# Peptides against a protein of PDB entry 3V4L, part 124

Target 1, 386 residues: chain A of PDB entry 3V4L
Amino acid sequence: GQPLAKDKVALLIGNMSYWEHPKLKAPLVDVYELTNLLRQLDFKVVSLLDLTEYEMCNAVDEFLLLLDKGVYGLLYYAGHGYENFGNSFMVPVDAPNPYRSENCLCVQNILKLMQEKETGLNVFLLDMCRKRNDYDDTIPILDALKVTANIVFGYATCQGAEAFEIQHSGLANGIFMKFLKDRLLEDKKITVLLDEVAEDMGKCHLTKGRQALEIRSSLSEKRALTDPVQGAPCSAEALVRNLQWAKAHELPESMCLKFQCGVHIQLGFAAEFSNVMIIYTSIVHKPPEIIMCDAYVTDFPLDLDIDPKHANKGTPEETGSYLVSKDLPKHCLYTRLSSLQKLKEHLIFTVCLSYQYSGLEDTVEEKQEVNVGKPLIAKLDMHRGL

## One batch from the design tools (peptide; made by RFdiffusion4, then SolubleMPNN)

Design b2_p16_2_s4 (from b2_p16_2, 13 letters changed)
Fold by OpenDDE base, seed 2:
Structure b2_p16_2_s4 (fold): chain B 386 residues (1-386), chain A 16 residues (1-16)
Amino acid sequence: as target 1 above (386 residues)
Amino acid sequence: KEKEELEKLLRSMSTE
């Protein structure tokens, strides 16, 4: 019969906004497009941008808790990275310059932990620079990875990838994601699918000799990302995985705020990623005697590090939200919260209404405090150890 | 609380 997955879970990490390293752009589009494709494949996807070392460790630990016997797990990382002595390291956004193994996540350690879960399929995809780090003399004595027959490791490497991202002024995929996205929905054994992606990269004159896909697998069984999830979630484990994913993706409900002047504001929320939310405000009712009226959000929790200069923009694109802008209502003010994993408390903020009456020169202000609880990934309290 | 309960639930289920 066709193989069945007990469940399907994915963790996607895209690091771009490095503190001490060159900023990247490709991970934004790559994580977003891969999220949408994996959702079409019935994966429960957690998508996270710009994680610190501590946040990455917690995200991986939470992902490993979702893995169990017969579950399909996919981990994707896009960002800076290095390889020393056959060990691969993912670089967090807070990594010092120079970074060392102590500041980074070892891929082979994560693969070992994934193997212990007896998964039906593990896919680990790395889209990172495979440079040697000459500042890290640490040889991790990794115990010989028991290569289980259920792991597929894909490593996309660019020699000089920094130069290719710079040339496109627009949002573009990384080279690996550009070829992967065209095949990812195919009903093929995952190793065959990745081999075809590697061939497509090798045939393209733009990518030939600049990027290579290395595939390592012991997968003897015919397993595909298209394999159906086994029936109703009858297992307590599947129910828990469903609840954990639902908690990490619960948006606040849209609110209608009513001000004393008779203005009504719609407050809405949209998820860009599991840790990135857009807040939007629109005036849905205005008395005719009010000639000018603006509704802006302010007084965010300090943990979110929101610059007011980047809040309350006339377009989603001015906030840095280029991906979900088509699905957002028009004629709003938009604010992007990009660090929801840092939220220790409830998301409490102020909606301020500024307005002017016909024939009065003075502007009037009214304020309402809004508590939306813990949105999206903030429900998982990734920072409880700090 | 909810995370600890979820982690505790997940851990209880990984030990069966």
Scores: peptide ipSAE 0.000, ipTM 0.369, DockQ to the pose 0.012
Fold by OpenDDE base, seed 1:
Structure b2_p16_2_s4 (fold): chain B 386 residues (1-386), chain A 16 residues (1-16)
Amino acid sequence: as target 1 above (386 residues)
Amino acid sequence: KEKEELEKLLRSMSTE
């Protein structure tokens, strides 16, 4: 019979906006496209951009809470990284220059914790460099891994080699994701799928002799990302997992705000990632005596670090949202909240209506406070754990 | 023919 997964869970991390290191671009597109593909494969996907060390630790801990016996776990990472002594280190956005293992997440430590969950499959897709960090001579003392025979590593590059992005004039994938995305939906054993991706990368003239996919596996069974999820959740743990995932993806409901002047505003919300939300405002009713009318969002929680210069844009693209713009309503003002993992309290903000009456030169303002609770990943209270 | 220049956005510290 076809293997069954008890459930399928993925954590995708894309780090780009490094403080002390070169900024990346492709992780945005890579995480977004991989999220959409894994959702088509019935994965519960948490997708996170630009995490600090603390936020990455918490994201991994929350991911591990979603893992249980027979669950398929997939970790994808796109960002800066290194490999020392066969241990892979993911570099957080707040990592110092130079970084050390103490500032980074060791993938083999995560694997150990995944093995303790008795997972059905452990897949690591590491879209990072694998060069040695000569500034860190620390040899991690790792406990012996269990012989679970269910581990697959897909490294974007060979040991000691670099991973690359293709710079186009627009949004482009990293090299690994460029080839992975074309095969990810194929009903093949995951190691066979990755081997075909490796062949496709090897045929590309750009990557030939520069980047090659490495597959490391102990996978003794035929397991595929296409393997069906076992039916209705039979356990309390499966219900908890479904609830945790649902919480991390719950958008605020759209609101219709009514102002005293008779203007009605639609306030809407869209998820770009589990930690990135677009707020959009539109005028849905305007009295004819009001000639100009704009609805701005302001007074966000300080923890979100929102620059007002990037808020209330006439297009999603002007906010830095290039991926979800097709799914957004047109003719709104758009604001991108890119750091929802930092939100400790409820998302409370002000909707400010600025308007002008026919024959009056002065602008009038009305304000309404809006409380949308904890949106998306902010419901997981990632800050409470350590 | 857009030159797909592989600009090395090194996903690692450049050892200068």
Scores: peptide ipSAE 0.120, ipTM 0.696, DockQ to the pose 0.310
Fold by OpenDDE base, seed 4:
Structure b2_p16_2_s4 (fold): chain B 386 residues (1-386), chain A 16 residues (1-16)
Amino acid sequence: as target 1 above (386 residues)
Amino acid sequence: KEKEELEKLLRSMSTE
């Protein structure tokens, strides 16, 4: 019969905004597009941008809680990285220059932990450089991996080579994701699908002789990303997993705020990623005696590091939100919260209505505090170790 | 009902 997945879970990490390293651009688009494709494949997707070492460790731990016997696990990483002695290291955004293994996440350690969960399939898609780090002479003593015939590595580049971004004037995929996205929905054994992606990269004049996909696999079964999820979750663990994921992807409900002046504001929320939310405000009712009014969001928790200069923009794109802008209502003020993983408490903020009456020169302000609880990934309390 | 029992189960697992 066709293989069945007990469930399908993916963790996608895109690191771009490095502190001590060159900033990247492709991970933004690549994580977003891959998220949408994996959702069409009935994956539970956690998508995270710009994680510190600590936040990456916690994201992996939370991902491992979503894994169980016969679950398909997919880890995608796009960012800086290196490969020493056949071990792949993902570089967090806070990694020092030079970075070492002690500052980075070892993919083979994550694989060990996934094998402890008795997963049905382990897929690693690594869109990172595989160049040796000469500043790290550490030989990781990896514990012995279990012999499982269910592992697939797709490396965006050959061993010792660099992964490249195609410099376009706009938002563009990385080289690997550009070819992967065209085939990812195909009902094929995952190793066959990746081999076809490798052939497509090899035929392209832009990538030929610059970047080649490397596939390492021990996959004995005909497993595909299209494999159906086994029917209704019968185990308590499967119910818990479904809920933990659902809880981590629950948006705040849209609300209508009423001010004393008779102005009504619609406050809405949209997810760009599991740790990135857009807040938008719109004036839905204005008394005729009010000639001008604007609704600003302010007084955010300090843990979110929100620059007021980047808040309350007239377009989603001015906030740095280019991907979900088509799905947002028009004629709002937009604010992008890009670090929801940092939120320790409830998201409490102020909606400030600034308005002017006809025949008065002075601007009037009214304020309402809003508590939306812990949105999205903030519900997982990824900071419990400080 | 199912949602409330489920929220209780999730709360119990977050305290172990």
Scores: peptide ipSAE 0.000, ipTM 0.402, DockQ to the pose 0.011
Fold by OpenDDE base, seed 3:
Structure b2_p16_2_s4 (fold): chain B 386 residues (1-386), chain A 16 residues (1-16)
Amino acid sequence: as target 1 above (386 residues)
Amino acid sequence: KEKEELEKLLRSMSTE
């Protein structure tokens, strides 16, 4: 019969906004497109951008809590990285220059922990450079991996080589994701699918002799990303996993705010990623005596590091939201919250209505505080270790 | 020409 997954869980991390290293662009589109494809494959997807070391550790720990016997686990990483002694290291955005293994997450350590969960399939897709880090001669003493025969690594490049992104004026993929996305929905053994992606990369004149996919596999069974999830969650653990994932993807409900002047504001929310939310405001009712009015969001929790210069924009694109802009209502003011993983408390902020009456030169302001609880990934309390 | 144009279409994800 076709193999069944007990469940399917994916963690996707895209690091771009490095503090001490060159900024990347591809991980934004790559994580977004892969998220949408894996959702079509019935994966529970957590998608995270621009994580610190601490945040990456917590994201991996939360991912491991979603794993259990016969669950398919997929980890995708796009960002800076290196490979020392056959161990792959993902570089957090706060990594120093130079970085060492102590500042980075070892993928083989994550694999060890996944093997302890008795997972049905472990897939690692590593869209990073695989150059040696000559500043770190530390040989990781890794415990011997179990012989589980259910491991697949797709490395975007060869050992000691670079991964590339497409240099375009707009949104562009990394080279690996450009080819992977065209095949990811195919009902094929995951190693066969990746081999076809490797062939496509090898046929392209752009990538030929520059970047080649490497596949490492111990996968003895015909497992595919298309394998159906086993029917209704019968175990308490499966129910907890489903609830935990659903909790991490719950948006705040849209709100209608009423101001004393008689202006009504619609406040809405959209998810771009598990840690990235767009807030939008629109004026839904205005008294005729009010000639001009705008509804700004302000007074966000300091933990979110919101620059007011990027808040309250007339387009989603001006906030840096290029991916979900088509699905957003028009004629709003938009604010992008890109660091929801940093939120320790409830998301409390102020909606400030600025307005002018006909025949008065002075602008009037009314303010209303809004509490939307913990949105998206902030519900996981990734900070509970402090 | 084509090779130089193709090189302008790719950016390394290296830290170097």
Scores: peptide ipSAE 0.357, ipTM 0.804, DockQ to the pose 0.724

Design b2_p16_3_s1 (from b2_p16_3, 9 letters changed)
Fold by OpenDDE base, seed 2:
Structure b2_p16_3_s1 (fold): chain B 386 residues (1-386), chain A 16 residues (1-16)
Amino acid sequence: as target 1 above (386 residues)
Amino acid sequence: PFFEEELVSTAADLPE
């Protein structure tokens, strides 16, 4: 019969805004496009940008809580990385220069923990450089992995080689995602699908002799990303997993704010990623006596590190949101919250209405405080040290 | 001008 997944869960991490290392561009687009494709494949996707070491550890721990017997687990990482002695290290955005293994996450340690969950399939897609780090003399004594015939690694590049981005004037994929996205929805064994992606990359004149996909697999069964999820969650564990994922993806409800001057504002929320939310404001009703009227958001929690100069933009693109702009209402002011994982408390902020009456030169301001609780990933309390 | 799609390495600049 066709293999069945008990469930399908993916963690996607894209690190681009490094503190002590070159900034990347592709991880933004690659994580977004891969999220949309995996959702079409009935994956529960957690998508996270720009994580510190501590935040990456917590994201992996929360991902491992979603894994269980017969669940398909997929980890995608795009960012800086290295490979020492066949161990792959993902570099967090706060990593020092030079970084070492103590500053990074070892993928083989994550694999060990996934094997303890008795997963049905383990897929690692590593979109990072695989050069040796000569500043890391640590030979991790990895405990003997269990012999599970259900592991697939897709490395964006060969051992000891670099991965590449395409310099374009706009949004561009990394090399790996450029080819992976065209094949990902195909009903094929995952190793066959990745082999076709490797062939497509090898035929391209840009990538030929520069970057090649490496596939490492123990997968003995014909398992595909298209494999159907086993029907209605009959187990308490499946219900808990569904609730935990839903909790991490719950947006605040849209609000209609009414001001004393008779202006009505629509306050709306959109998810770009599990840790990135767009707030938008629009004037839905204005008395005719009011000639000018703008609704600004301000007084955000300090933990979010929101620069007011980047808030309240006339377009989503001016906030750095190029991907969800088509799905957003037009003629709003837009603010991008890019670090929701840092939020310890409720998201409380002020909506400030600035307006002018016909025949008065002075602007009037009215303010309302808004509490939207913990949006998206902030509900998982990723800052609670276990 | 054909903007030649230039490939840029994602390697970190580690100290020499």
Scores: peptide ipSAE 0.303, ipTM 0.798, DockQ to the pose 0.668
Fold by OpenDDE base, seed 4:
Structure b2_p16_3_s1 (fold): chain B 386 residues (1-386), chain A 16 residues (1-16)
Amino acid sequence: as target 1 above (386 residues)
Amino acid sequence: PFFEEELVSTAADLPE
């Protein structure tokens, strides 16, 4: 019969805003596009941008909690990386320069842990450089992997080579994602799909002789990303997994705030990623005696590191939100919360209404505190280990 | 305008 997945879970990490290394652009677009495609394939997708070492470890641990016997696990990483002695290292945004293995996540260690979960399929898509790091002379003593015959690695580049971004009109894709996205929905064995992606990359004049996809697989069955999920979750573990995933993707409900002056504000929320949320405010009712009126959000938790200069923008794009702008209401003020994984407490903030009456020169302010609980990934308490 | 797609390496600039 056609292989069935017990469930399908993906963790996508895109690191771009490095502290001590060159900033990247492609991970933003690549994680977003891949998230949308994997959702169409009935994957439970956790998508995370700009993680520290500690946050990456916790994201992997939470991902491993979503894995179980016969579940398809997919890990995608886009960012800086290196390969020493056949071990792939993902570089966190807080990694020092130079970085070493102790500052990075070893993909083969994650694979070991995935094999302990008795997964149905393990897919790694690594959109990173595979150059040797000569500052890391450590030979990782990896324990022997189990023979599970359900492993696929798609490396964006060859061993010892660089990966590239394509910059176009301010948005960039990784070379790998540019070709992967066109085929990802095809009902093909995952290795056959990746071989076709490799052929498409090889035909492109931009990539020819610069970047080539490498596929490493031990896959004995015809498994595809299109494989249907087995019916209703019958196990307690499947119910827990569904609840954990649902918790990590629950947005705050939209609110209608009423001020004493008679102004009504709509407060809304949109997810860009599992750790990135857009807050937007709009004036839905204004008394005629009020001539000017704006609704600002302020007083965010310090853990979110929100620069007020980047808050309350007239467009989503001015916040750095280029991807979800089309799905947002127009004529709002927009604020992008890009680090929801850092939130230790409830998201409490102030909505400040600034307004002017007809015939008064002075601006009046009214404030309301809003508590929206823990939005999105903040519900997983990724910081519980410190 | 032919916006030429520019390839940029994602390599970290590690010290030599």
Scores: peptide ipSAE 0.306, ipTM 0.799, DockQ to the pose 0.700
Fold by OpenDDE base, seed 3:
Structure b2_p16_3_s1 (fold): chain B 386 residues (1-386), chain A 16 residues (1-16)
Amino acid sequence: as target 1 above (386 residues)
Amino acid sequence: PFFEEELVSTAADLPE
């Protein structure tokens, strides 16, 4: 019979906006495209951009809570990284220069914890450099891994080698995702699928002799990402997992705000990632005596670190939202909240209506406070350890 | 204009 997954869960992390290291570009597109593909494969996908060490630890802990016996777990990481003594380290955005193992997440430690959950499949897709970090002299004493025969590593590059991005004026994938996305939906054993991706990369004139996919696996069974999820969640644990997943992906409902001047504003929300939300405002009704009006969002929680210069843009692209712009209503003002993982409280903000009456020179302002609760990843309370 | 796709390393600039 076809293998069955009890469930399928993926954590995708894309780190780009490093504090002390070169900024990356590809992780944005790579995490987004991989999220959409894994959703078509019935994965529960948490997608996170630009995580600190603490936020990465919490994201991994929440991911591990979604894992259970026979669940397929997939971890994708795109960002800076290194490999010492066969251990892979993912570098958080707040990592110092130089970074050490104490500032980074060890993938093999995550694998150990996944094995304790008795998972059906463990897939790691590591889109990072694999150079040795000579500033980290720590030999990790990793506890012995269990012999589970269900592990697959896809490394974007060879041991000791660099990974590459395509320098383009537009949005481009990293090299690994460029080839992975074309194969990911194929009903093949995951190691066979990755081997075909490796062949496709090896045929590319750009990557030949610069980057090659490495596959490391102990997968004894024919397991595929296409394997169907076992039917309706019959266990209490499966219900809890589904509820936890649903919480992490619940957008605020669209709201109609009515101002005293008679202007009506539609306030809408869209998810770009699990920690990235677009707020958009549109004027749906304007009295004829009001000649001009704009609806600005302001007074966000300080934890979100929202720069007002990047808020209330006439296009999604001006906010840095290039991926979901096609699905957004036109003729709005757009604001991108890129750090929802930092939100400790309810998302409370002000909608400020600035307007002018016919025959008056002065602008009038009306304000309404809006509470939308905890959107998306903010519902997981990733901060409960502080 | 063929924008020559140039590959850029994602390596961190660690001190020498």
Scores: peptide ipSAE 0.310, ipTM 0.800, DockQ to the pose 0.686
Fold by OpenDDE base, seed 5:
Structure b2_p16_3_s1 (fold): chain B 386 residues (1-386), chain A 16 residues (1-16)
Amino acid sequence: as target 1 above (386 residues)
Amino acid sequence: PFFEEELVSTAADLPE
């Protein structure tokens, strides 16, 4: 019969905004597009941008809690990385220059932990450089991996080589995602799918002799990303997994705020990523005596590090949101919360209405506090160890 | 104009 997945779970990490290293661009688009494709494949997708070492460790731990016997696990990483002695290291955004293994996440350690969960399939898609880091003299004594015969690595580049991105279009894919996205929905064994992606990359004049996909697999079964999820979750563990995933993807409900002056504000929320939310406000009713009114969101939790200069923009693009702008309501003020993983408490903020009456020169302000609980990834309490 | 797609390395600038 066709193989069945007990469930399908993906963790996607895109690191771009490095503190001590060159900034990347492709991971933004690559994580977003891959998220949408994996959702069409019935994956439970957690998508995270710009994680510190601590935040990456917690994201991996939460991902491992979603894994169980016969679950398909997919880890995608786009960012800086290196490979020493056949061990792949993902570099967090807070990594020092130079970084070492102690500052990075070892993919083979994650694989070991996934094997302990008795997963049905382990897929690693590593969109990073595979150069040796000569500043890391550590030989990881990796414990012997179990012979699970359910492992697939897609490396964006060859051993010791660089990965590349395309700069000309503002919002361009990395080279790996450019070819992967065209085939990802195909009902093929994952190793066959990746082999076809490797052929497509090899035919491209841009990548020929610069970047080639490497496939490393131990996959004894015909497993595909298209494999159907086994029907209704009958186990307590499957219910818990579904609840944990649902919590990490729950948006606040849109609300209508009523001010004493008779102005009504619509407040809405949209997810760009599991740790990135757009807040938008619009004036839905204004008394005729009020000639001008604006609604600002302010007084965010300090943990979110929100610069007021980047809040309350007239377009999503002015917030740095280029991907979801088409799906957002028009004629709002927009605020992008890009670090929801840092939220320790409830998301409490102030909606400030500034308005002017006809024939009065002075502006009047009314304020309303809003508590929306823990949105998206903030429900996982990734900071419980601090 | 075919903007020549320029490939840029994602390598980190580690000290030499």
Scores: peptide ipSAE 0.311, ipTM 0.802, DockQ to the pose 0.656

